# Peptides against a protein of PDB entry 5OOQ: the designs that were tried, part 24

Target 1, 227 residues: chain A of PDB entry 5OOQ
Amino acid sequence: YREDVRQVVTHPANALSFLQPGRLVEISVNGKDNYGWGAVVDFAKRINKRNPSAVYTDHESYIVNVVVNTMYIDSPVNLLKPFNPTLPEGIRPAEEGEKSICAVIPITLDSIKSIGNLRLYMPKDIRASGQKETVGKSLREVNRRFPDGIPVLDPVKNMKIEDEDFLKLMKKIDVLNTKLSSNPLTNSMRLEELYGKYSRKHDLHEDMKQLKRKISESQAVIQLDDL

## One batch from the design tools (peptide; aimed at target 1 Q20 N158)

Design b2_p15_7_s3 (made by RFdiffusion4, then SolubleMPNN; from b2_p15_7, 6 letters changed)
Fold by OpenDDE base, seed 3:
Structure b2_p15_7_s3 (fold): chain B 227 residues (1-227), chain A 15 residues (1-15)
Amino acid sequence: as target 1 above (227 residues)
Amino acid sequence: MILPYEDASNDAPLP
């Protein structure tokens, strides 16, 4: 059920509006590599230049660049490719007793464990020398102030996820936190229905974003013609 | 000390 909630929260239709620069997100790559809380730099729709017809799942359809302060110091960070979520071999979090560094890593929405309430003030050029380390200091300060963990966005109150099936899921989780009842199958069908609704909402959102871009491009052209 | 962060719990862009 927690995974079902995570799937809904991290769906593009819900998550993208909260992935502003500096937004804190908890990162787990492939369910194995836990980087902890990082800060969003930017995100983009995943484009396969080699195969433009490639279809990605909703959770794999966007790439989020995040600053982490938990990268193992000897990780081959120079091999990281912006907007390529396939991480090179040896890219991992520092283990206990290992030294860590700040790095920008590209992740998918599926690698987001949670979205935080907090947003960092980000440098304009995160790729400039020393800027990642500045964000790393800010992350350390946040972790110091929130020893019990960074507050997570409430899916209903903060994210305004008002889907009836999702609300029913949340209520069931609340009930199940009180009752260990074991029937996972009924929730999967509802999750598929939710995904179908979110996919449609995402398509509309992308259409609106494309329309806004076209409007902005047309306005920029008009301003150039008026000059 | 100016906090390096803000509460963005309600900072969803308006649809």
Scores: peptide ipSAE 0.414, ipTM 0.867, DockQ to the pose 0.414
OpenDDE base, seeds 1, 2, 4, 5: peptide ipSAE 0.413, 0.407, 0.397, 0.413; ipTM 0.862, 0.870, 0.858, 0.865

Design b2_p15_7_s4 (made by RFdiffusion4, then SolubleMPNN; from b2_p15_7, 6 letters changed)
Fold by OpenDDE base, seed 5:
Structure b2_p15_7_s4 (fold): chain B 227 residues (1-227), chain A 15 residues (1-15)
Amino acid sequence: as target 1 above (227 residues)
Amino acid sequence: MILGYEDASDDPPLP
């Protein structure tokens, strides 16, 4: 369900209007490399100069440039190509105990985990010496002020997503969150039913297969613990 | 100097 919400929120029709300079976004590249919260610099439609006929998915059709303060210090940041979301080998977040630096990375919408309600005041020229580090200091200050996490935009109240199926999904998630606090097992079955209805309506067929696999795996683990 | 931040939850979307 969280992934379904993410797919709707990060769709160009919803996300792009909230990707102003300084907008905070939570970054996960390829579902593996978690950079945490970064600040949007700009975005552009993805254009393949070598293959102008390249068709990208909606979530891959735009490139967002973001400042992160969690780049591993020995990452080959000089190999980063503007507007190329295919990151060079060795570009990764710092692990525990490693030093980090500030970097601007190009990402796709699919690499956005969450869109925050906060915007940083951005320098006029982020490429100027020391400007990335200034943004990095601001990111650290925000993280310090929000120890429980940066507030996420409400998809309905803030983003004004009025899709009926999405609203039904959100209501189901709210009901499940309320029930998860009371009965975890009843919530998992209802979650599966709700996800099945949403995926049929939004052609989220592949996401449903993945979620069904994860739910099946989780149920298998629970059944293994009950044996 | 730390650049400030603002609550942009109610900011109108970019056109």
Scores: peptide ipSAE 0.393, ipTM 0.882, DockQ to the pose 0.877
OpenDDE base, seeds 1, 2, 3, 4: peptide ipSAE 0.367, 0.388, 0.387, 0.377; ipTM 0.886, 0.887, 0.884, 0.880

Design b2_p15_8 (made by RFdiffusion4)
Pose (drawn by RFdiffusion4):
Structure b2_p15_8 (pose): chain A 225 residues (1-48, 51-227), chain P 15 residues (1-15)
Amino acid sequence: YREDVRQVVTHPANALSFLQPGRLVEISVNGKDNYGWGAVVDFAKRINNPSAVYTDHESYIVNVVVNTMYIDSPVNLLKPFNPTLPEGIRPAEEGEKSICAVIPITLDSIKSIGNLRLYMPKDIRASGQKETVGKSLREVNRRFPDGIPVLDPVKNMKIEDEDFLKLMKKIDVLNTKLSSNPLTNSMRLEELYGKYSRKHDLHEDMKQLKRKISESQAVIQLDDL
Amino acid sequence: SPLPYVDASDEPPAP
């Protein structure tokens, strides 16, 4: 349900109104590369050119400044409106130095939208400007070690559509349902949940393999035939 | 030095 709410928030109709310059966003591109918290510089519509149609979330491209780019990542390959990050451009690992950079992303690559925004120079492409902004991101990350506060979708972003409101209530219902479980006030909860979640991943992982073996035991494309 | 920032939670939606 929370992932369902995220799509409603990041959809261009609601998200673009709050994508002013300097807006803080948590970037997780394609659910794999997590660049941490960054600052939005600008955004523009995606024009595929061949005039190909795009999905609503991919219909727009946002340039954001990050402070967790791997230091030896080849940033010279980036095209201004190409959100497909070339192979080798990745967030710095836990033991590697980081460098401030600007990357393009689609709206689907935004994990959360912050209520804070930075002061940004006019020309972020100017000399030393992307570096200066990266310093500010490091300070915000210090004052907020647990995380940056997120915009309230209803109170702040004034999202009042009825279908979305039922979705928010569905979450509150499951939370109070979760808070009424006997294990909520337990010390072994982290231990038992992790022990169970590992067994569950294997079950789902084994189920994936279990089906592959059976389909391949028989002839391959007999069904296609 | 780091640049300043604001809490923009009360800003109206852009047109």

Design b2_p15_8_s1 (made by RFdiffusion4, then SolubleMPNN; from b2_p15_8, 5 letters changed)
Fold by OpenDDE base, seed 1:
Structure b2_p15_8_s1 (fold): chain B 227 residues (1-227), chain A 15 residues (1-15)
Amino acid sequence: as target 1 above (227 residues)
Amino acid sequence: APLGYVDASNDPPLP
């Protein structure tokens, strides 16, 4: 059920509007590489230049660039490619007793464990010398101030996810913390319906954005021709 | 020192 909530929260239709520069997100890559809390740099729609017809799942359709301060020092960070979420071999968080460094890593929405209530002040150019380390210092300070964990966005109150099926899911989670009796299959079907709703909403939103961009581009071209 | 972070729980969503 926690995974079901995570799937709803990290769906593009819900998550993208909360991925402002500096937004804190908890990062887990490949279900095992826990980087802890990182800061969002930016995000973009995933484009496969080699296979333009590639279809990605909703949770893999966007790439989020995040600053982490837990990268293993001997990780081949020089092999990281912007907007490539397929991380090179050896890219991992530092283990206990290992030294860590700050790095910008490209992740998918599926690698977001939670979205925090906090946003860091981000430098204008994170790739400039020393800027990642500044963000890393801010991350350390936040972790120091919140020893019990960084507050997570409330899906209902903060993210305004008011879908009835989602609210029912949340209530079931609250109840299931007391009784495991609800049929997982019924919940999965409702989750698929929820995903279908979010997918449609996202598709419409992207279509509108693309249309607005095309209109703006067309207007810009018209203005250039009138000059 | 100014806090390097803000409470963004009620920040308006990105357009």
Scores: peptide ipSAE 0.480, ipTM 0.905, DockQ to the pose 0.462
OpenDDE base, seeds 2, 3, 4, 5: peptide ipSAE 0.468, 0.472, 0.469, 0.467; ipTM 0.901, 0.902, 0.901, 0.900

Design b2_p15_8_s2 (made by RFdiffusion4, then SolubleMPNN; from b2_p15_8, 5 letters changed)
Fold by OpenDDE base, seed 2:
Structure b2_p15_8_s2 (fold): chain B 227 residues (1-227), chain A 15 residues (1-15)
Amino acid sequence: as target 1 above (227 residues)
Amino acid sequence: SPLGYEDVSDDPPAA
C-alpha cells in the first residue's frame, strides 16, 4: 500500500507542482541506493535527443536535479551528465563509515520516496564553487532538527489529492495499520484507474506550462526589439 | 552557515 501511495504522489500530475527549488525529497535510486533527503534544484521534461520517439512512463518522463550530501566520496561524480538519470557505474551513496560529499544528481520521479513539507533557501547558482556544500550543510541542519525524520507532505491535506479511489486507499491503509489486514490486489487494480484520471490532469498541466513558456518567450522577444 | 529553510506545507501547489 505504501508503494501505491508513492505511485500516486510521485505522478507528474501531483508531484511537479511541489518540486520547487529547495523542496526536500527523499531519494532512493533503483530501489536500492538510498541517498536520504535531498534538495530539489530544478526539473525538466525528459527529452531523448537521440530517440525523439522514445516513450517514457509517467514516472520516468521527467528529470529532477537534486542536491544530496550522501554521495560516496570516491564516486565518479565527474561522469555525471546533466539531465541524464542513467547514473554511471560507481555512483552510490556512502555506506556506514565511508566519507560522503555533496553532489547534484539527476533522478526520475520514480526515485522519489517521499516529498517533504520543508523547502530550503537555495543559492542562485548551485553550480558555483562551494554552493552545493552550503546546501549540504543546510541538509545536515534540517536532519539534526528532525531526528525522527523530516515531515512528509500529506497527500490529502497538503497536496489536495481528492480522487475518490485514492481516498479509499488511504482509508484502507489506516484500517490496515490498526487491524493488520491487507488487500493488495484490490488496491493495485484501482491504481490503474487512478493513473487514467491523472493522465488527463497531467496533460493540462503540461499545456499550461508550455503556454507560460510561450508567453515568456514572446515577452523576451518584445524586449529585445525595444532594445 | 546554513541558508535556512521554511515550512511550506500550507502553500498551494505551484502553477
Scores: peptide ipSAE 0.531, ipTM 0.918, DockQ to the pose 0.637
OpenDDE base, seeds 1, 3, 4, 5: peptide ipSAE 0.526, 0.488, 0.490, 0.498; ipTM 0.917, 0.902, 0.901, 0.904

Design b2_p15_8_s3 (made by RFdiffusion4, then SolubleMPNN; from b2_p15_8, 7 letters changed)
Fold by OpenDDE base, seed 2:
Structure b2_p15_8_s3 (fold): chain B 227 residues (1-227), chain A 15 residues (1-15)
Amino acid sequence: as target 1 above (227 residues)
Amino acid sequence: SALGYEDISNDPPLP
């Protein structure tokens, strides 16, 4: 059930509108590398220049750059490529007793475990010397203030996910949390139906984004002609 | 010094 909720929340149709710079997100890469809470820098649609015909799943179709403060100090961070979510070997979070550093890592939406309700004030240039460490200090401060965990954005109240099947899923989870007795098999079938509905909304969102880009490009061209 | 943070749970989503 938690994974079903995560799939809906992290779908581009829902998640992208909540990935403002500084938004806190909980990061788990490949289901094994837990970086904890990081801060969103930016995101972009995933483009494969080598294979333009590459088809990505919805959850892998965008790259989110995030600042983490849990990168293992001896990780080959110099091998990180911007907007390449395929992380080099050796890129991992620090284990207990190991030293960590701040790093910007590119992740997919599928690597987002949760979206927080908090936003850090971000430096103008995160690539400038010392800026990642400043964000890292802010992350430590937030974690100190929220020892029970950073508050997670409510998918219904805050994200305004109004899908009826999703609402039913949430109600079932609430009932289960109270009664520990519901059957997980019924939820997987509903996830496919939900996914189909969100895919249609995603197409509209992408169309709107493309339209906004075209408008912006057209305005930029007009401004150049006035120059 | 650490930069501040804010609760944006009630802010409108990005367009």
Scores: peptide ipSAE 0.510, ipTM 0.920, DockQ to the pose 0.663
OpenDDE base, seeds 1, 3, 4, 5: peptide ipSAE 0.507, 0.471, 0.505, 0.507; ipTM 0.916, 0.907, 0.917, 0.916

Design b2_p15_8_s4 (made by RFdiffusion4, then SolubleMPNN; from b2_p15_8, 6 letters changed)
Fold by OpenDDE base, seed 5:
Structure b2_p15_8_s4 (fold): chain B 227 residues (1-227), chain A 15 residues (1-15)
Amino acid sequence: as target 1 above (227 residues)
Amino acid sequence: SPLGYEDISKDPPLP
């Protein structure tokens, strides 16, 4: 259910207007590498110079440059290519007990876990010496100030997502949060159906096909565990 | 803000 909300929130039609410089976003790259909260530098439409005819999914069609303060210190950050979301091998967040550094990484919208309601005051030139570290200090201060987590934008109240299917999805999530006793599987199927309607309305058909594939794969794995 | 951040949840989005 959270993933369904995330897909709607991070869609370009909804997310881009909230990716101001300094906007805090929670980052998870490839569903594996959790960098925590970072600050938006800028974003641009993804252009493949080698293959101009390349068609990306909506969630992969933009590159967002973000400052993170959780990069593993020995990561090959010098190999990072501007506007290339395919990160070099070894680019990862620091694990427990490891030292971290500040880095600017290019990510897709699909790597945004959540969008915060806070904005950092950003340096004019983030590439200048010491500027990333300044942002890193600000990120640490924000995390200290919000021990329960950085406030997330309300999709309805703040982002003004007024799609009827999305509103129904949100209501179902609220009901599920209040009624943990309801069969999660039945509710999941219903939420998937609602997201499907939203996807069709907002031309998210390809993203929904991918989601259905992931769900089908997950169900297949569950069925394999039941065999 | 003395902390180098602001709450912009009520600010209009970018056009």
Scores: peptide ipSAE 0.355, ipTM 0.850, DockQ to the pose 0.619
OpenDDE base, seeds 1, 2, 3, 4: peptide ipSAE 0.277, 0.301, 0.329, 0.307; ipTM 0.803, 0.826, 0.833, 0.827

## One batch from the design tools (peptide; aimed at target 1 L153)

Design b2_p16_1 (made by RFdiffusion4)
Pose (drawn by RFdiffusion4):
Parts: sequence; structure tokens; C-alpha cells
Structure b2_p16_1 (pose): chain A 225 residues (1-48, 51-227), chain P 16 residues (1-16)
Amino acid sequence: YREDVRQVVTHPANALSFLQPGRLVEISVNGKDNYGWGAVVDFAKRINNPSAVYTDHESYIVNVVVNTMYIDSPVNLLKPFNPTLPEGIRPAEEGEKSICAVIPITLDSIKSIGNLRLYMPKDIRASGQKETVGKSLREVNRRFPDGIPVLDPVKNMKIEDEDFLKLMKKIDVLNTKLSSNPLTNSMRLEELYGKYSRKHDLHEDMKQLKRKISESQAVIQLDDL
Amino acid sequence: TKVYELDNGSYLYNDS
């Protein structure tokens, strides 16, 4: 349900109105590379050119400044409007130095939109400007160690469509349902939940393998035939 | 909009 709400928030109709320069966003591109919190510089429509049609979330490209780029990552390969990050450009590992950089992303790569925004120079492409902004990101990350506050989708972003409101209520219902479970006020909750979640991942992982073995025991493309 | 000054002299804006 929360992932469903995220798509409603990041859709161009609602998200673009709040994508002013300097807007803070949490970037998780393709659900794999987590660059932490960054600052939006600008955005523009994606034009595939070959005029190919794009999905609503991929219809726009946003350039954001990050402060967690791996230091030896080859940033010279980036094209201004190509959000497919070349192989080797990755967030810095837990033990590796980081460098400020600007990357392009589609809207689907935004995890959350912040209520804070930075002062940014006119030309972020100018000398030392991307570095200066990276310093400001490091300070915001200090003042907010637990995280950056997110924009309220209803109160701040004024999203009032009825279908979305029912979705928000569906979450509140499940939360109060969760808060009424006997385990909520338990000390072993983290232990037991982790112990169970590992057993559950295996069950789902084993189920994936279990089906592969059976289909391959028989002839391969007999069904296609 | 609320304005905050950062240690490096730059500004942070809060649009709440």
C-alpha cells in the first residue's frame, strides 16, 4: 500500500508541481542503487530522436546533485538526458570515499520528496559549484540524522482525489490493526520477526527453485510446440 | 517559507 502511494506521489501530475530547483529528494534508482538524499537542479520532458512513447513515470528526467557517488566512478560517461546509468557508476560503498556529482533520473527513481530545499547557484555546471552544493547536503544530513522530513501528500501537496484518499485510509486501518497485535508491545519482536522473515524469504526463494526443477524435468519447449 | 542559515553560509528553505 505504501509503495502504491509512492507511485501516486511521483506521477508527473502531482510531483512536477513540487520539483522546484533545490528540492530535496531521496534517490533509489531502479530499487538497487541508493544515493541517499540529494538536491534537484532542474527537470525536462523526455523526448526519445525516434519519438518513442514513454511510461508516465519515465516521461520526465530530473537532474539531481548527490553527495554519495563512488569516487572512482566514471562520471564522464553520463549523457544529460539518458537516465540509464552506465555500468560502474554506483553509490559509494560503506567504506569508500564519496564525491559530489549530478546524475539524471526518471521519476520512478525517487523514493520520497522532502519539504526542504537548498540554495543553489545558477550554473551548477560551473567550476566548484557541484562541490559546494555537496557540502550543504552533508550539513542537512547532519542536522537530520534520522532522516529528512517528507512532504505530506494531502496537507502540503493538496492531493484530494477520492481514489487516493481511500488508499490512505486503507493504510491507517492496517496500522491500527498492527498496533492492536499482542507482539507490538514485545521485546522479542525484532528477534522473532527477523527469524520469521528469513524463513519466509527461503520459502518464497525455495518455491521459485521448486517450480524450475519440475518444468525442466520434462521436455523444454513442448508447451511452445 | 522559513529560512535557515547553514554553517557554510548557504541557506536552507522550509516550505511548510

Design b2_p16_1_s1 (made by RFdiffusion4, then SolubleMPNN; from b2_p16_1, 7 letters changed)
Fold by OpenDDE base, seed 5:
Structure b2_p16_1_s1 (fold): chain B 227 residues (1-227), chain A 16 residues (1-16)
Amino acid sequence: as target 1 above (227 residues)
Amino acid sequence: VKVYRLENGGLLYDLS
């Protein structure tokens, strides 16, 4: 169901009006390279100069330029081509223990995992020396200020998506979330998370959040089979 | 809309 929601949210008809400069978006490229939350620079209609008659899917028909602060330091960022979402080999997020740098990468709408309800005031020239690093520092501070996660746009309340089938989908998800929240295991994990927040160990809190997410996803899949 | 001043002098808008 989450993927179904994502497909609707990231459709050009819905997403583009919320991709202003500075809008925070969560980025996952090719379903495997998770860059985390980045900031939108701009977007444009995808044009293939070599093949003007090329037809793209709706989710691949636009290119969004985003600042990320999680690029692997030894990635060949010099090979990045503006408005080319096909990233060169070696372009990837830093893994645990690796150093990261800030970079501007072109992505498609299909690489947006979620759209945040936060917006940074962006510098006018992000390509100028030091500007992307400034944005990177801002992103780190935002993550610090929102330890429970960046608030995500509500598809109905904020994005005003009023399609009947979509509304039915959202209702089903709400019911499932309610059931998951009432689960003793979920409640136990929440208590552990709260305890972790009061504990000075930030690393434990993040691990618990990840575990909670995995458990919730697994339980949701099981419950969906019963519906 | 909530507006925050960041440490680096930037601005953050919470649209929630």
Scores: peptide ipSAE 0.590, ipTM 0.950, DockQ to the pose 0.696
OpenDDE base, seeds 1, 2, 3, 4: peptide ipSAE 0.581, 0.561, 0.587, 0.573; ipTM 0.949, 0.948, 0.953, 0.951

Design b2_p16_1_s2 (made by RFdiffusion4, then SolubleMPNN; from b2_p16_1, 7 letters changed)
Fold by OpenDDE base, seed 1:
Structure b2_p16_1_s2 (fold): chain B 227 residues (1-227), chain A 16 residues (1-16)
Amino acid sequence: as target 1 above (227 residues)
Amino acid sequence: VKVEELENGGKLYDLS
């Protein structure tokens, strides 16, 4: 269901109006290379000059240029071609313990995992020396300010996606999330807590019954001595 | 829209 939502959100009809310069987007290339949150530079319709008759899917029909600050330092960034989303071999995010650099990478809409509800002020010339690094510093600061994650655009409230089927999908997800939060395990733990309370109450009741029996037996012994 | 200045001199726009 999350993928279905992503497909709707990242569709050109919905996404492009929110891909202004500086818009934060969460990037996952080919479903494996997670660059984290980057900043949109610009976008353009994908045109294949070599094959003008090439037909792309909706999610591959636009190229979005994004600044990332997680590019592996030894990645062959010089081989990156503007407006070519087919990234050269070796272009990847830095892994844990590796050094990263800032880079502008061309991605498709399909590589957008989430669209953030935040924008950075972007330099006019991002390709000028030091400008990518400035954006990179800003991205780090944003991540620091939002340790629980960068706020994502609400598809309905912010993006105004009013498709009935989409709304039904969102409702289903909400119900599932509510049911998952009402985890049978959570219900079982609540049942265990309820059983624990019931068991303690039952033990207390049995203890009280035993005490009452002892008191009655003691009174019966006193009556026998008075006989 | 809330605008915040970043330490590096950039600006962050909270569009929420």
Scores: peptide ipSAE 0.275, ipTM 0.860, DockQ to the pose 0.705
OpenDDE base, seeds 2, 3, 4, 5: peptide ipSAE 0.073, 0.073, 0.272, 0.090; ipTM 0.731, 0.733, 0.865, 0.743

Design b2_p16_1_s3 (made by RFdiffusion4, then SolubleMPNN; from b2_p16_1, 6 letters changed)
Fold by OpenDDE base, seed 2:
Structure b2_p16_1_s3 (fold): chain B 227 residues (1-227), chain A 16 residues (1-16)
Amino acid sequence: as target 1 above (227 residues)
Amino acid sequence: VKVYELENGGLLYDLS
């Protein structure tokens, strides 16, 4: 059930509006590399320059750049390519006893385990010398301040996910937390129906974003002509 | 929104 909730929460239609710079997100890459809580730098729609016709799943259709402070020190971070979520071999979180460094990594929405209800004030230029480390220090302090865990964004109260099937899922989870009686398989089929609804919302969101970009670009051109 | 000042001079916003 947690995975079902995660799928809904991390869907572009729901997640993107909460991925502002500095938003804390819990990161797990490929279901094995747990980087812990990181801070969002920015995000962009995934574009394959080599194959423009490439179709990505909803959860793989965006790239989120995040600062993590748990990168293994000997990871080949120099091989990281911005906006390429396919991480080079050797890029991994530090294990127990290993030293870690701060890094900006590109991830997909599918690599977000949780979205926190906390936001850091981010430096303007995260790639400037020392800025990643500053964010890393902030992340450490946040973890210290929240020893019981970073507060997770509430899908219903905060994200305003109002789908009836999702609400039913949440209710079932609540019941299961009290009574382990419901069959997980029944909920998976309903999740597919939910994704269909979210896809429509996502399309609208993308259209709006594209429109805003066009407006911004047009305004920039006008400003250049006025100079 | 609660705002916390971090030791390094950063800011943390609790959006809850």
Scores: peptide ipSAE 0.499, ipTM 0.938, DockQ to the pose 0.626
OpenDDE base, seeds 1, 3, 4, 5: peptide ipSAE 0.317, 0.267, 0.210, 0.340; ipTM 0.894, 0.856, 0.828, 0.901

Design b2_p16_1_s4 (made by RFdiffusion4, then SolubleMPNN; from b2_p16_1, 6 letters changed)
Fold by OpenDDE base, seed 1:
Structure b2_p16_1_s4 (fold): chain B 227 residues (1-227), chain A 16 residues (1-16)
Amino acid sequence: as target 1 above (227 residues)
Amino acid sequence: VKVYELENGGKLYDLS
């Protein structure tokens, strides 16, 4: 269900009005390369100069230029082509322990995992020397200031998506989230009560805590697969 | 809209 929500949110009819310069977006390219939160530079309708008759899906019909601060330092960024969302081989985010640099990358709407409810004040000329690095520093500070995560746009309250089927989807997700949160807690409380009655030993309490966590995580994963 | 001054002199707008 989360993917269904993402498809609706990132549809041009909904997303484009929120892709102002400086808008924070969470980026995942090809479903594997997670760049984290970046800042929108601009966007344009995708035009294939080599094949003007090319037809793209809705989610691939626009190119969004974004500043990321997680580009692997040894990525061949010089091979990036403006307005080409097909990234060269080797363009990837830095892994743990690797150094990263700032880069402007062209992505499609399909590469947007979420749209944040935050905007940076963007330099007028992001291509000027040092400007993308400035944005990169800002992004790091934003992440620091929002340790629980950058606030995501509410599809209904903020984006004003009023499609009936979408609203039904959101309600289903809400119900599932409620069940997911309540059931693990109920089970954990029962487990805690059970162990509390039978054991005053610290080791058993710790085991209970670990088991509770595992149960909660397992249930969360199962429910997430259903969403 | 809440405006945050960033250390590098930039600005952040909370649109929530």
Scores: peptide ipSAE 0.441, ipTM 0.924, DockQ to the pose 0.763
OpenDDE base, seeds 2, 3, 4, 5: peptide ipSAE 0.408, 0.374, 0.395, 0.388; ipTM 0.920, 0.913, 0.919, 0.916; seed 4 fails the geometry check

Design b2_p16_2 (made by RFdiffusion4)
Pose (drawn by RFdiffusion4):
Structure b2_p16_2 (pose): chain A 225 residues (1-48, 51-227), chain P 16 residues (1-16)
Amino acid sequence: YREDVRQVVTHPANALSFLQPGRLVEISVNGKDNYGWGAVVDFAKRINNPSAVYTDHESYIVNVVVNTMYIDSPVNLLKPFNPTLPEGIRPAEEGEKSICAVIPITLDSIKSIGNLRLYMPKDIRASGQKETVGKSLREVNRRFPDGIPVLDPVKNMKIEDEDFLKLMKKIDVLNTKLSSNPLTNSMRLEELYGKYSRKHDLHEDMKQLKRKISESQAVIQLDDL
Amino acid sequence: SNAELLQPKKTHEKLF
């Protein structure tokens, strides 16, 4: 349900109103590369040019400044409105140095929208400007070690559509349901949950393999035939 | 609050 709420928040109709310059966002492009918290510089509509139609979330591209880019990542390959990050551009690993950079992203690559925003120079492209902004991101990350506060979708973003409100109530119901479980006030919860979640991943992983073996035992494209 | 539903503070809420 939370992932369902994220899509409602990042949809252009609601998200674009709060994508002012300097807005802080948590960037997780394609659910794989996590760049941490960054600052939005600008955004514009995506024009595919071949005039191809785009999905609502991919319909817009946002340029954001990050401070966790891998240092030897080849940033010279980036095109201004191409959100497909070339192979080799990745977030710095846990032991590698980082460098401030600007990357393009679609709205689907935003994990959360912050209530804070930075002061940003007019030309981020200017010499040393992207570096200076990266310093500010490092400070915000220190004052907020546990994380940056998120915007309230209802109170702050004034999202009042009825279907969305039922979704928010569905979450509160499951949380109070979770809070009423005997294990919620238990010391072994992290241990037992992890022990179970590993067994569950295997079950779902084994189920994936179990089906592949059976379909391949028989002729391959007999069904297609 | 609605913000806390999306940024949970309790361990048991974070695990689920």

